# Ledger of designs, part 20: peptides against a protein of PDB entry 2C5K

Target 1, 91 residues: chain A of PDB entry 2C5K
Amino acid sequence: EDPFQQVVKDTKEQLNRINNYITRHNTAGDDDQEEEIQDILKDVEETIVDLDRSIIVMKRDENEDVSGREAQVKNIKQQLDALKLRFDRRI

## One batch from the design tools (peptide; aimed at target 1 V7 I37 D39)

Design b2_p19_8_s1 (made by RFdiffusion4, then SolubleMPNN; from b2_p19_8, 10 letters changed)
Fold by OpenDDE base, seed 4:
Structure b2_p19_8_s1 (fold): chain B 91 residues (1-91), chain A 19 residues (1-19)
Amino acid sequence: as target 1 above (91 residues)
Amino acid sequence: SLEERSKKLKEKLSKFDPN
């Protein structure tokens, strides 16, 4: 599988798992899982940066059509932002 | 690399228990 698509898939899967966790745990806790979620969200943010960089390289150096990949990254960013909002609003 | 990024995410995914 294409590394870009693999990363997209893994990122979405991780965000979905966290979203499901928040659904089951609507109050903020102080346990290892809460800390792990924070770490994962940070990793996702860094992953998005890497995805964007790969698109820049494809567009500039390879002159490939990147419209589909740009749409995928945009979707992930929206998913991340929504999840962060849910996570932060928990009391 | 993206391959390494994927591996990192997979490791986090396997470590995290949503329940």
Scores: peptide ipSAE 0.169, ipTM 0.735, DockQ to the pose 0.821
OpenDDE base, seeds 1, 2, 3, 5: peptide ipSAE 0.168, 0.107, 0.107, 0.113; ipTM 0.733, 0.694, 0.695, 0.702

Design b2_p19_8_s2 (made by RFdiffusion4, then SolubleMPNN; from b2_p19_8, 11 letters changed)
Fold by OpenDDE base, seed 5:
Structure b2_p19_8_s2 (fold): chain B 91 residues (1-91), chain A 19 residues (1-19)
Amino acid sequence: as target 1 above (91 residues)
Amino acid sequence: SLEEISERQKEILAKFDPN
């Protein structure tokens, strides 16, 4: 599989699993899992930056249609933002 | 690289329950 698509797929899976965690833990905790979730969220943010950069390079150097990839990254960003809202608003 | 990110993601995902 295309590494870009694999990263997209796994990023969405990460966010889904975090979303499931939040569902099970609607109150902010102070355990290792909470810290790990924060670390993963930061990792996802960095991953999105890398995905965007790859699109820029693809558009510039390979001259390929990037509209589909841009839409995928946009979707991930929206998913991340929604997840952050749920995560941060927990008491 | 995205390949390296993918490998790292696999390790991260392994920390979660598959279900």
Scores: peptide ipSAE 0.326, ipTM 0.811, DockQ to the pose 0.635
OpenDDE base, seeds 1, 2, 3, 4: peptide ipSAE 0.314, 0.219, 0.323, 0.320; ipTM 0.802, 0.731, 0.809, 0.806; seed 4 fails the geometry check

Design b2_p19_8_s3 (made by RFdiffusion4, then SolubleMPNN; from b2_p19_8, 11 letters changed)
Fold by OpenDDE base, seed 5:
Structure b2_p19_8_s3 (fold): chain B 91 residues (1-91), chain A 19 residues (1-19)
Amino acid sequence: as target 1 above (91 residues)
Amino acid sequence: SLEEISKKQQEKLAAFDPN
């Protein structure tokens, strides 16, 4: 499988699992899972940077159509932003 | 590399309990 697609897939899965956790835990806690979520969200942010960089390299070195990949990254960013908002709004 | 990132993500997925 294309490493780019694998990263996209796994990132979305991570965000989905966190979203499901928030559904079941709608109040902010101070447990290991809360800390793990913070770590994962930070990792996702860094992963998005790496995905964007890979797209830049593809455009530069391979001159391939990257519109599809750009749309995928945009979708992940939107999912992340929505999740962060939901996570931060918990009382 | 993205391949290395993917492996790390899979490890994080395995460690995270969504319940």
Scores: peptide ipSAE 0.228, ipTM 0.804, DockQ to the pose 0.891
OpenDDE base, seeds 1, 2, 3, 4: peptide ipSAE 0.158, 0.161, 0.227, 0.226; ipTM 0.733, 0.736, 0.803, 0.803

Design b2_p19_8_s4 (made by RFdiffusion4, then SolubleMPNN; from b2_p19_8, 13 letters changed)
Fold by OpenDDE base, seed 5:
Structure b2_p19_8_s4 (fold): chain B 91 residues (1-91), chain A 19 residues (1-19)
Amino acid sequence: as target 1 above (91 residues)
Amino acid sequence: SLEEISERQRKILESFNSE
């Protein structure tokens, strides 16, 4: 598996894990796990930037069809946005 | 690199699951 797909997979697994955590912890707490989630979400945002950059490079340097990869990144962004909303709305 | 990012993501995931 190419690194791009692996990053996509791992990122989605991260988001799924956090989503599961929120399901079990629907009230916000000020513990280490909450702070870790914030850090992970920030890391995911940076990861998405890296994925986008890789797509730009593929278009420019390799002239490959990147439509599939763009769709994957879009899906991750949607998943992240939904998760952020869910996370932030916790009381 | 994306490979390094993936490895980092995996480590974070494993750490989070272990806590």
Scores: peptide ipSAE 0.286, ipTM 0.828, DockQ to the pose 0.613
OpenDDE base, seeds 1, 2, 3, 4: peptide ipSAE 0.280, 0.285, 0.281, 0.282; ipTM 0.825, 0.826, 0.826, 0.826

## One batch from the design tools (peptide; aimed at target 1 D10)

Design b2_p20_1 (made by RFdiffusion4)
Pose (drawn by RFdiffusion4):
Order: structure tokens, then C-alpha cells, then sequence
Structure b2_p20_1 (pose): chain A 89 residues (1-28, 31-91), chain P 20 residues (1-20)
């Protein structure tokens, strides 16, 4: 919807796509470099979402708690995924 | 910040089309 919500949706979908891939290919791979690149781009995307919240918080007419919760959720998804990726044997 | 998030959205869409 708004640019923030679109990036949140894209990030969750990007992480979910890799997660589904790892389930199917849980051995340690054609997509190895690609996954690392995408996960790094997700890390920097979360920094952009955080910065966006920092600026919006300066506006007293904005409650950013919903956006903060969404970013926290994404960080949790990313952390759970990174460990699954790291532990493919 | 909205412009940065719009450019990020375009990049992520391209990556979603390319990744299996």
C-alpha cells in the first residue's frame, strides 16, 4: 500500500521464498551465493525500514508502534532463516 | 524515505522474479 507496507510485504515474501527453498534443499548447492546476496540485501532493507520509522517518529501525529512490530517480526523471520541456512549439512 | 522505499520495492520485485 504505502511504500513502507509494500517493502514489508516484499521482505516477508522474499524470506519465505528462501525458507521454502531450504526445506526442499536442506543439504549443503546451486543457490548458495544467491541466497547470501539476497539475505544481505534483506539486512540492508531492514535498516531502511528502521530509518523510515525513525523519521516518522519525529511526527507527533504518527504512532509507529505497528511499524516497529512489523520490523521486529521481520528481524525474527530473518534470524530463524539464517540459522536454517547456516545449518544445512 | 518514501522514495527510497519505492526504489527498494522495485529491486526486491526483480529479485523475487529471478529466485526459484
Amino acid sequence: EDPFQQVVKDTKEQLNRINNYITRHNTADDQEEEIQDILKDVEETIVDLDRSIIVMKRDENEDVSGREAQVKNIKQQLDALKLRFDRRI
Amino acid sequence: MDEVLEERHEKIQEQLEEFP

Design b2_p20_1_s1 (made by RFdiffusion4, then SolubleMPNN; from b2_p20_1, 10 letters changed)
Fold by OpenDDE base, seed 4:
Formats: sequence, C-alpha cells, structure tokens
Structure b2_p20_1_s1 (fold): chain B 91 residues (1-91), chain A 20 residues (1-20)
Amino acid sequence: as target 1 above (91 residues)
Amino acid sequence: MDEILKKRSEELREKLKKFP
C-alpha cells in the first residue's frame, strides 16, 4: 500500500476515535486519558507536517500531480481543528 | 520519505490501541 494513503487513513481513524471518546466524555475528569488525548493531537500535528513535506517532495523530485493529496491533507487539518475546539470547550 | 511515513503509521497504530 502507498505509505501516504496509509498514514492518511490511520490519522483520520485516530481523530475519529478521539472524537467518539469526547462525545462520551463531555467533562474533563480522567487526567490520564486527557493527557493521552493531548499527546495524540500533538502527534497528529507532526504527522500533518510529514504529509505536507511528502507532497513537496512529490512536486519537486517526482513531478507528479498532487492536487488529490493536497485535498486530503486539507481535510485532515479541518478535522483536527474541529476536534481541538471540542476538546478545549469541555468543562 | 516513505520510511518516515511508515514509522508515523506504526506510531499511530499503537496509539489507536488506547482508544478502541
């Protein structure tokens, strides 16, 4: 499988799982789980940087059309931002 | 670059286990 597509898939799945957890836990209370969520969100941010870098390399070194991949990364960024907002608004 | 992405995928899969 294409490593880029695998990372996209895994990232979206991770964000979905956290979103489901937040839906079930609208109040902050379990410090261990809250810290783990924060760590995962940071990992996702770093993963997005790696995805963007891979797109730059494809444009420069492989001269491939990356419009589809750019759209995928944009979608992940939007999903991450929405999740961060939900996470931070919890009491 | 592919090796970096492969490592990211592995790390994310391990994190996924904490939120089944």
Scores: peptide ipSAE 0.284, ipTM 0.848, DockQ to the pose 0.873
OpenDDE base, seeds 1, 2, 3, 5: peptide ipSAE 0.279, 0.279, 0.280, 0.278; ipTM 0.846, 0.846, 0.846, 0.847; seed 2 fails the geometry check

Design b2_p20_1_s2 (made by RFdiffusion4, then SolubleMPNN; from b2_p20_1, 10 letters changed)
Fold by OpenDDE base, seed 2:
Structure b2_p20_1_s2 (fold): chain B 91 residues (1-91), chain A 20 residues (1-20)
Amino acid sequence: as target 1 above (91 residues)
Amino acid sequence: MDEKLKEISKKLKEKLKKFP
């Protein structure tokens, strides 16, 4: 499998797991899992940066069509932002 | 670049193991 697609898939899976957790825990808790969610969200942000960098390299150095990959990263960013909103608005 | 992406994927998979 294309390693880019694998990272995209894994990132979406992480976000989906957190989203499912928030659904089951719609009130903010004070447990270690809340901190782990924050850590994972940070890791996802860093992963998105790495994905964007990979696209820059593919476009510049490999002269590949990156439009599809750019759309995938944009979708992950939107999913992340939506998830952050759900996470933060819990009381 | 492929090796870097593989590393990222590995890290994400490890995180998935830690989180329910």
Scores: peptide ipSAE 0.137, ipTM 0.744, DockQ to the pose 0.910
OpenDDE base, seeds 1, 3, 4, 5: peptide ipSAE 0.129, 0.127, 0.135, 0.133; ipTM 0.738, 0.738, 0.742, 0.742

Design b2_p20_1_s3 (made by RFdiffusion4, then SolubleMPNN; from b2_p20_1, 9 letters changed)
Fold by OpenDDE base, seed 2:
Structure b2_p20_1_s3 (fold): chain B 91 residues (1-91), chain A 20 residues (1-20)
Amino acid sequence: as target 1 above (91 residues)
Amino acid sequence: MDEILKERSKKLKEKLKKFP
């Protein structure tokens, strides 16, 4: 499998897992779990940076059409932002 | 970039274990 696609898949899965956790835990209460979620969200942000870099490399060095990959990263960013909003709105 | 992405994938998969 393409490493890019694997990371996209893994990132979306991670965000989905956290989203499901928030659904089951609609109130903040466990500081350890909240901190772990924050750490994962930061890891996702860093992963997105690496995904964007990989697209830059493909566009520059390989001269490949990156529009599909850009759309995938955009979708992940939107999912991350939505999750952050949901996470922060919990009481 | 492949090695960086592979490492990211590994890290994400490890973190997934904490939120099954």
Scores: peptide ipSAE 0.347, ipTM 0.855, DockQ to the pose 0.852
OpenDDE base, seeds 1, 3, 4, 5: peptide ipSAE 0.342, 0.342, 0.341, 0.343; ipTM 0.854, 0.854, 0.853, 0.854

Design b2_p20_1_s4 (made by RFdiffusion4, then SolubleMPNN; from b2_p20_1, 10 letters changed)
Fold by OpenDDE base, seed 5:
Structure b2_p20_1_s4 (fold): chain B 91 residues (1-91), chain A 20 residues (1-20)
Amino acid sequence: as target 1 above (91 residues)
Amino acid sequence: MDERLKKISEKLKKKLEKFP
């Protein structure tokens, strides 16, 4: 099992779940769930940093083709950015 | 690096439980 792919999968799943939550909750509430979403989004940002670092290590130390992994991280970044905009624009 | 990624995965899995 590739731990990189597991992290990518779990990250995307988390973002999808939050996106679905926002769909069900189109108004910004001042509740514990809103704070938890913010915490998770921050965790995702930190996870992206770790994924990028792992790609650098693989490229440097293992001389592997990382283009596929770079594309996956780019996709996660785009998903995160879209979700952040949606989260912040709620009434 | 692999051990760090495993820890991150475990953390994310726990967070997923809050948003089933």
Scores: peptide ipSAE 0.219, ipTM 0.806, DockQ to the pose 0.869
OpenDDE base, seeds 1, 2, 3, 4: peptide ipSAE 0.138, 0.219, 0.217, 0.213; ipTM 0.730, 0.805, 0.805, 0.802

Design b2_p20_2 (made by RFdiffusion4)
Pose (drawn by RFdiffusion4):
Structure b2_p20_2 (pose): chain A 89 residues (1-28, 31-91), chain P 20 residues (1-20)
Amino acid sequence: EDPFQQVVKDTKEQLNRINNYITRHNTADDQEEEIQDILKDVEETIVDLDRSIIVMKRDENEDVSGREAQVKNIKQQLDALKLRFDRRI
Amino acid sequence: SDERTNNRNALRTETAERED
């Protein structure tokens, strides 16, 4: 919807796509470099989402707690995925 | 993808406009 919500949706979908891939290819791979690149892009995307919250928090007419919760959720999804990726054997 | 890049750029533009 707003640019923030669209990036949140894209990020969760991007992480979910890699997660589904890892389930199917759980051995240590054609997409290895590609996954690393996308996960790094996602780390930097979360930094952008955080910066966006920082700026919006300066506006007293904004409650950013919903956005903060969404970013926290994404970070959790990324952390769980990074470990699954790292542990393919 | 181009679409994702555009979505990230839109967020950065909006954040910059709010900061100004």

Design b2_p20_2_s1 (made by RFdiffusion4, then SolubleMPNN; from b2_p20_2, 12 letters changed)
Fold by OpenDDE base, seed 2:
Order: C-alpha cells, then structure tokens, then sequence
Structure b2_p20_2_s1 (fold): chain B 91 residues (1-91), chain A 20 residues (1-20)
C-alpha cells in the first residue's frame, strides 16, 4: 500500500466531484451544497501541501526518483487551479 | 470524506517518519 498514490487517487475523485458540481451549478450560492464544495476545495489545497512535503522528503534520498510523483501533483494543481477559477467566476 | 482524511493523515505520518 502506497499512501501517496491513494491520496492522489482520492484527490482526483474529489476534483471530479467539484467539476461535476460546477457544470450543474453555474450560479453561485443557489444550492445547499455550495459550502460543502468550498470546503472540499480547501481540503484539496491543503492535501497538495502534504503531497509536496512527501515528495520533498523522497527527493532528499538520492536513490528515489520523484519525477513521476511530481508530474502527478502538477496535474492535480492544474486541475485545482482551473476548477477554482471556474468556481469563483460563477455569478 | 472520513476515508479521504484518514488517507491524508496516513501520508502525513509516513512523511513525518521519513523526516526523522
């Protein structure tokens, strides 16, 4: 079991939920789940910090290649940034 | 999700252990 990969997987699922919510709700504050989605966005943001810390620790060990993990986190960050932009631009 | 939070915490603990 690799906690990093599990967290990545779970984070991707959370991002998918947010994406689906945004596509269904293009108006801000018109649904009771709005606050929950905002909380998930913040949770993902904090989780990315934990993922980065994990990579930094691995990178300290010269025998561990972190390029794959860095790419995964980069993708998550890109998805999050795009979703945050879409979420915040809702009228 | 409680399961999500648990996995994140597991990652944190593993990272902390590696930092020691």
Amino acid sequence: as target 1 above (91 residues)
Amino acid sequence: SEEYKKKVEELREETKKREE
Scores: peptide ipSAE 0.336, ipTM 0.830, DockQ to the pose 0.914
OpenDDE base, seeds 1, 3, 4, 5: peptide ipSAE 0.333, 0.334, 0.239, 0.237; ipTM 0.829, 0.830, 0.749, 0.749; seed 4 fails the geometry check

Design b2_p20_2_s2 (made by RFdiffusion4, then SolubleMPNN; from b2_p20_2, 11 letters changed)
Fold by OpenDDE base, seed 4:
Structure b2_p20_2_s2 (fold): chain B 91 residues (1-91), chain A 20 residues (1-20)
Amino acid sequence: as target 1 above (91 residues)
Amino acid sequence: SKEYKKKVEELRKETEEREE
């Protein structure tokens, strides 16, 4: 498996972890793991930058189709944005 | 996790190699 697909898979697993945490902890600051979850959110944001960079490089090569990869990153961004909103709106 | 960080780093390195 190529690094891009592995990173996508791992990133989606991180997002799933965050989703599960939010579901179980709908009150801000009531768990010692909250800081870790915040760190994971930031890590995912930074990972998306790396994913985008890889796509930009591939688009430069006329022989490489990046449509599928762009769709995958778009999906990850949408999931991240939704989770960030849910996480930040907790009281 | 360590494995997650490793894979991200592998992707970054591959990208950097292609950029050169």
Scores: peptide ipSAE 0.377, ipTM 0.853, DockQ to the pose 0.928
OpenDDE base, seeds 1, 2, 3, 5: peptide ipSAE 0.373, 0.375, 0.375, 0.374; ipTM 0.851, 0.852, 0.852, 0.853

Design b2_p20_2_s3 (made by RFdiffusion4, then SolubleMPNN; from b2_p20_2, 12 letters changed)
Fold by OpenDDE base, seed 3:
Structure b2_p20_2_s3 (fold): chain B 91 residues (1-91), chain A 20 residues (1-20)
Amino acid sequence: as target 1 above (91 residues)
Amino acid sequence: SKEYKKKVEELRKETEEKEK
């Protein structure tokens, strides 16, 4: 098992949960799960740091292609940024 | 979730081992 790919998968599932929550709750602070969603957002941010660190280490080895992993992390970052924007703009 | 945190920790540990 590749822990990197598992983390990517799990992270995307967390982002999907956040997306669904925002869709159902477009009003800030009007749900008991609000704090939990905020915690998930922070957890994803921290996870991205770990993903990046993993890639940095792999890039130090000339025999390892990290392009695919970099693309995956880029996608996660884009999703996170979009969700954070939507989450913060809720009134 | 606990499994999510576990997998993140596994990744971190793997990275740490490779950094040595």
Scores: peptide ipSAE 0.358, ipTM 0.847, DockQ to the pose 0.884
OpenDDE base, seeds 1, 2, 4, 5: peptide ipSAE 0.354, 0.356, 0.247, 0.354; ipTM 0.846, 0.847, 0.754, 0.845

Design b2_p20_2_s4 (made by RFdiffusion4, then SolubleMPNN; from b2_p20_2, 12 letters changed)
Fold by OpenDDE base, seed 2:
Structure b2_p20_2_s4 (fold): chain B 91 residues (1-91), chain A 20 residues (1-20)
Amino acid sequence: as target 1 above (91 residues)
Amino acid sequence: SKEYKEKVEELRRETEELEK
């Protein structure tokens, strides 16, 4: 079991849920799930911090090649930023 | 998600152990 990969997988699933929500709701504040989606966005942000910390420790203390993991987190950050922009720009 | 939160905590715990 690799907690890092599991978290990455779960995070991407959360991002997918957000994406689907935005697709269905292009108007802000007209759905009861709006607040829940906002909470998920914040949770993902916090999770990314944990992922980054994990990578830093692996690189420093375990002296492992973390390039692959860094790429995964980079992708998640890019997805999150795009979704946040779309979510916040809804009228 | 409860399971999601648990996995995040597991990752966090592992990281903390490595930092010691």
Scores: peptide ipSAE 0.296, ipTM 0.812, DockQ to the pose 0.885
OpenDDE base, seeds 1, 3, 4, 5: peptide ipSAE 0.287, 0.294, 0.207, 0.052; ipTM 0.809, 0.812, 0.771, 0.640

Design b2_p20_3 (made by RFdiffusion4)
Pose (drawn by RFdiffusion4):
Structure b2_p20_3 (pose): chain A 89 residues (1-28, 31-91), chain P 20 residues (1-20)
Amino acid sequence: EDPFQQVVKDTKEQLNRINNYITRHNTADDQEEEIQDILKDVEETIVDLDRSIIVMKRDENEDVSGREAQVKNIKQQLDALKLRFDRRI
Amino acid sequence: LSISDEYHENREKLREETEE
C-alpha cells in the first residue's frame, strides 16, 4: 500500500521463497551465492525500514509501534532462515 | 532465486518518501 507496507510485504515474501527452497534442497548447490546475495540485500532493506521508522517517529501525529512490530517480525523470520541456511548438511 | 524489479522499485519509493 504505502511504500513501507509494500517493502514489508516484499521482504516477507522474499524470505518465504528462500525458506521454501531450503526445505526442498536441505543439503549443502546452485543457488548458494544467490541466497547469500539476497539475504544481504534483505539485511540492508531492514536498515531502510528502521530508518524510515526513525524519521516517522519524529512526527508526534504518528504511532510507529505497528511498524516496529512488523520490522521485529521480519528480523525474526530472517534470523530463523539464516540458521536453516547455515545448517544445510 | 532473485529479487524482482518491483521489490527494488518499492524500496526506492520508501527511500524517496523518507527523504521528503

Design b2_p20_3_s1 (made by RFdiffusion4, then SolubleMPNN; from b2_p20_3, 6 letters changed)
Fold by OpenDDE base, seed 4:
Structure b2_p20_3_s1 (fold): chain B 91 residues (1-91), chain A 20 residues (1-20)
Amino acid sequence: as target 1 above (91 residues)
Amino acid sequence: LSISEKYYENLKKLREETES
C-alpha cells in the first residue's frame, strides 16, 4: 500500500463531493451542509501541503523520480482552485 | 459519499514519512 496514492485517491473523492454539492447548491447559505463543505475545502488545502512536503522529501532523501507524483498534485491543485472559485462566486 | 476509513491513517503515515 502506497500512502501517497491512497491520499490522492481520497482527496479526489472529496473534491468530487464538493463538486456535486456546488452543482446542487448554486446559492450560498441555503443548506446546513455548507459549513461542512467549507471545512472540507480547507482540509484538502492542508492535504495538498502534506503531499507537496512528501514529494520534497522523496526528491531530497530518496533520489527517486517524482515527476508522476508532481503531476498528480498539480492536477489536484487545479481542481481545488476551480472548485474554490465556483464556491466563492455563489450568490 | 464518505471518505475512506483509512484516510486519516494514511495522512498520518505520509506525515510521519515527511518528518523522518
Scores: peptide ipSAE 0.100, ipTM 0.687, DockQ to the pose 0.607
OpenDDE base, seeds 1, 2, 3, 5: peptide ipSAE 0.081, 0.094, 0.178, 0.082; ipTM 0.617, 0.654, 0.750, 0.616; seeds 2, 3 fail the geometry check

Design b2_p20_3_s2 (made by RFdiffusion4, then SolubleMPNN; from b2_p20_3, 7 letters changed)
Fold by OpenDDE base, seed 4:
Structure b2_p20_3_s2 (fold): chain B 91 residues (1-91), chain A 20 residues (1-20)
Amino acid sequence: as target 1 above (91 residues)
Amino acid sequence: LSISESYYENLEELRKKTEE
């Protein structure tokens, strides 16, 4: 079992769900889902911090090649940034 | 909107592994 890969998968899935929601609700609202999206985005930011920490520990303690994991985290960050932009631009 | 049921469990496992 690799918790890193599972967290990556789960995080991307969350972002995809939010992205799909925005597609169906492309205008800003005041419902509970708006606040939930904001909360999830903050959770994802914290998750990314945890992913980065795990990579740092792997570099230090296991001396393994982490380039693949770094690329995965970079991809998640890009996905998050794109989603934030889309979310904030809603009218 | 819904998150995966195992998300927080996996995150906790990641954190535990990181702290070891």
Scores: peptide ipSAE 0.486, ipTM 0.887, DockQ to the pose 0.737
OpenDDE base, seeds 1, 2, 3, 5: peptide ipSAE 0.479, 0.484, 0.476, 0.476; ipTM 0.884, 0.885, 0.884, 0.882

Design b2_p20_3_s3 (made by RFdiffusion4, then SolubleMPNN; from b2_p20_3, 7 letters changed)
Fold by OpenDDE base, seed 1:
Structure b2_p20_3_s3 (fold): chain B 91 residues (1-91), chain A 20 residues (1-20)
Amino acid sequence: as target 1 above (91 residues)
Amino acid sequence: LSISQQYYENLKKLREETKK
């Protein structure tokens, strides 16, 4: 069991769902789910902080190579930033 | 859209490990 990898997977799935939502809802405030989407975006943002913290702890306690995990988190951050921008740009 | 319960459970596990 690897909680880190599972969290990464779940986070990416959530981002994918949000991406699909934004694609189908190009107008801000046209759906009652918009507030929920905003909450999910905030949750993902917090999750990324937790992922980073876990990497720091792993480096400290296990002294293992974490470059792979860092790359995964970086990718998620990029996806989140792109989605946040698209979400906020909706007219 | 909704966040799965498993998502939060996995997040909880991750946080517990981070407390080390």
Scores: peptide ipSAE 0.143, ipTM 0.725, DockQ to the pose 0.824
OpenDDE base, seeds 2, 3, 4, 5: peptide ipSAE 0.139, 0.140, 0.093, 0.140; ipTM 0.723, 0.723, 0.635, 0.722

Design b2_p20_3_s4 (made by RFdiffusion4, then SolubleMPNN; from b2_p20_3, 7 letters changed)
Fold by OpenDDE base, seed 3:
Structure b2_p20_3_s4 (fold): chain B 91 residues (1-91), chain A 20 residues (1-20)
Amino acid sequence: as target 1 above (91 residues)
Amino acid sequence: LSISEEFYKNLEELRKETEE
């Protein structure tokens, strides 16, 4: 098992959930789940920090080729940023 | 344990926290 890939997978599933929520709830503060969604957004943000740190460690201490993992994290960051923008723009 | 083992342990813990 590669725990890095599992974390990436789980994070992407969380982002997908956020995306679906935003699509269904285009009005801010109009649902009991909104606070949970906000928490998930924060959790994803923290997870990305941890993933970045893990890549730094792999480069420094494990001397592994991390180019693929860096690309995956970059993609997740882009998805998160887009979702955060959409979430915050809800009226 | 080794740095590598500790690293993967940390990622496993992160996985558990992220899991829905």
Scores: peptide ipSAE 0.082, ipTM 0.677, DockQ to the pose 0.080
OpenDDE base, seeds 1, 2, 4, 5: peptide ipSAE 0.072, 0.079, 0.072, 0.076; ipTM 0.610, 0.672, 0.666, 0.667

Design b2_p20_4 (made by RFdiffusion4)
Pose (drawn by RFdiffusion4):
Structure b2_p20_4 (pose): chain A 89 residues (1-28, 31-91), chain P 20 residues (1-20)
Amino acid sequence: EDPFQQVVKDTKEQLNRINNYITRHNTADDQEEEIQDILKDVEETIVDLDRSIIVMKRDENEDVSGREAQVKNIKQQLDALKLRFDRRI
Amino acid sequence: DEHLEERHEKIQETLEESEF
């Protein structure tokens, strides 16, 4: 919807897609470099979402707690995924 | 907002070209 919500949706979808891939290919791979690149781009995307919240928080007419919770959720998804990726044997 | 829109476009291009 708004640019923030779109990036949040794209990030969760992007992480979910890698997660589904890892379930199917759980051995240690054609997409190895690609996954690393995308995960790094997701880390930097989260920094952008955080910076966006920092700026919006300066506006007293904005409550950013919903956006903070979304970013926290995405960091959790990324953390769970990174461990699954690291542990493919 | 513009920066997040450019980020969205990049992510959508990556999602369309995804081999996952």

Design b2_p20_4_s1 (made by RFdiffusion4, then SolubleMPNN; from b2_p20_4, 11 letters changed)
Fold by OpenDDE base, seed 2:
Formats: sequence, C-alpha cells, structure tokens
Structure b2_p20_4_s1 (fold): chain B 91 residues (1-91), chain A 20 residues (1-20)
Amino acid sequence: as target 1 above (91 residues)
Amino acid sequence: SERLKEISEKMREKLENSKL
C-alpha cells in the first residue's frame, strides 16, 4: 500500500478515537486519558504538516494524483479543527 | 502510544522514499 494512504488512514483512525473520547467525556479533566488525547491531537497536527510536505515532493512527479491527496489532507485538517474546537469547549 | 509510533514511522518512510 502507498505509505501516504496508510498514514492518512492511520491519522483518521486517531481522529476517530479522539471523537469517541470527546463524546464520552464532555467534561474536561475527568479522565486519566485526557493527557493522552491531548498528545494525540498534537501528533495528528504534526502528521498533517508532514503529509503536506510529502505532497510538495509528489507534485514534482507528474504521475502523482496530487489533487486527490490534497483533498484528503484538507478533509483531515477540517476534522482536526472541529475536534480541537469541541475538545477546548469542554468545561 | 504504539499506534502513534506506527504513524510516525510510516511518515518517515514516505518522506524518505519521496526524497524530501
């Protein structure tokens, strides 16, 4: 499998984990996993940066479907932003 | 976590193979 697609898949899985956590924990700091979730959010953010960087390299290859990959990363960014907002709004 | 390590490793592999 394409390493890019695998990373995208893995990243989305992490976002799903965060989403599930937020759904179960609407109050901030009410669980021991809170810190781990915060770490995952940061790691996903960094992963997205690396995904974007990899796309820059792929753009140099005419055979790459860059448009599709950019759309995938954009979707992940939107999901992350939404989750970050929900996570931060917890009291 | 183990899962996060996997993500990081796959990203490093991709970037390396892409000659970034």
Scores: peptide ipSAE 0.090, ipTM 0.660, DockQ to the pose 0.079
OpenDDE base, seeds 1, 3, 4, 5: peptide ipSAE 0.088, 0.089, 0.085, 0.086; ipTM 0.659, 0.663, 0.654, 0.674

Design b2_p20_4_s2 (made by RFdiffusion4, then SolubleMPNN; from b2_p20_4, 12 letters changed)
Fold by OpenDDE base, seed 2:
Structure b2_p20_4_s2 (fold): chain B 91 residues (1-91), chain A 20 residues (1-20)
Amino acid sequence: as target 1 above (91 residues)
Amino acid sequence: SERLKEISEKMREKLKNSKL
């Protein structure tokens, strides 16, 4: 599989797991899972930077579907932002 | 991308070890 697509898939799966956790834990807790969420969100932010950088490299190759990849990264960013908002609103 | 492969492997490892 394309490494880019694999990273996208894995990133979305992590965000989905967090989203599911928040659904089950709609009130902020003081447990190891809350810390794990914070760590994952940080990692996702860094991963998005890496994905964007990879697209810059791919743009130098005319045979790459850069538009589709940019849309995928945008979608991940939107998912991340929505999740952050949901996470921060918990009390 | 070799870098993306490494990132993907780390992500898969995190998924494997996640307690969420």
Scores: peptide ipSAE 0.273, ipTM 0.844, DockQ to the pose 0.887
OpenDDE base, seeds 1, 3, 4, 5: peptide ipSAE 0.268, 0.268, 0.273, 0.273; ipTM 0.842, 0.842, 0.844, 0.844; seed 5 fails the geometry check

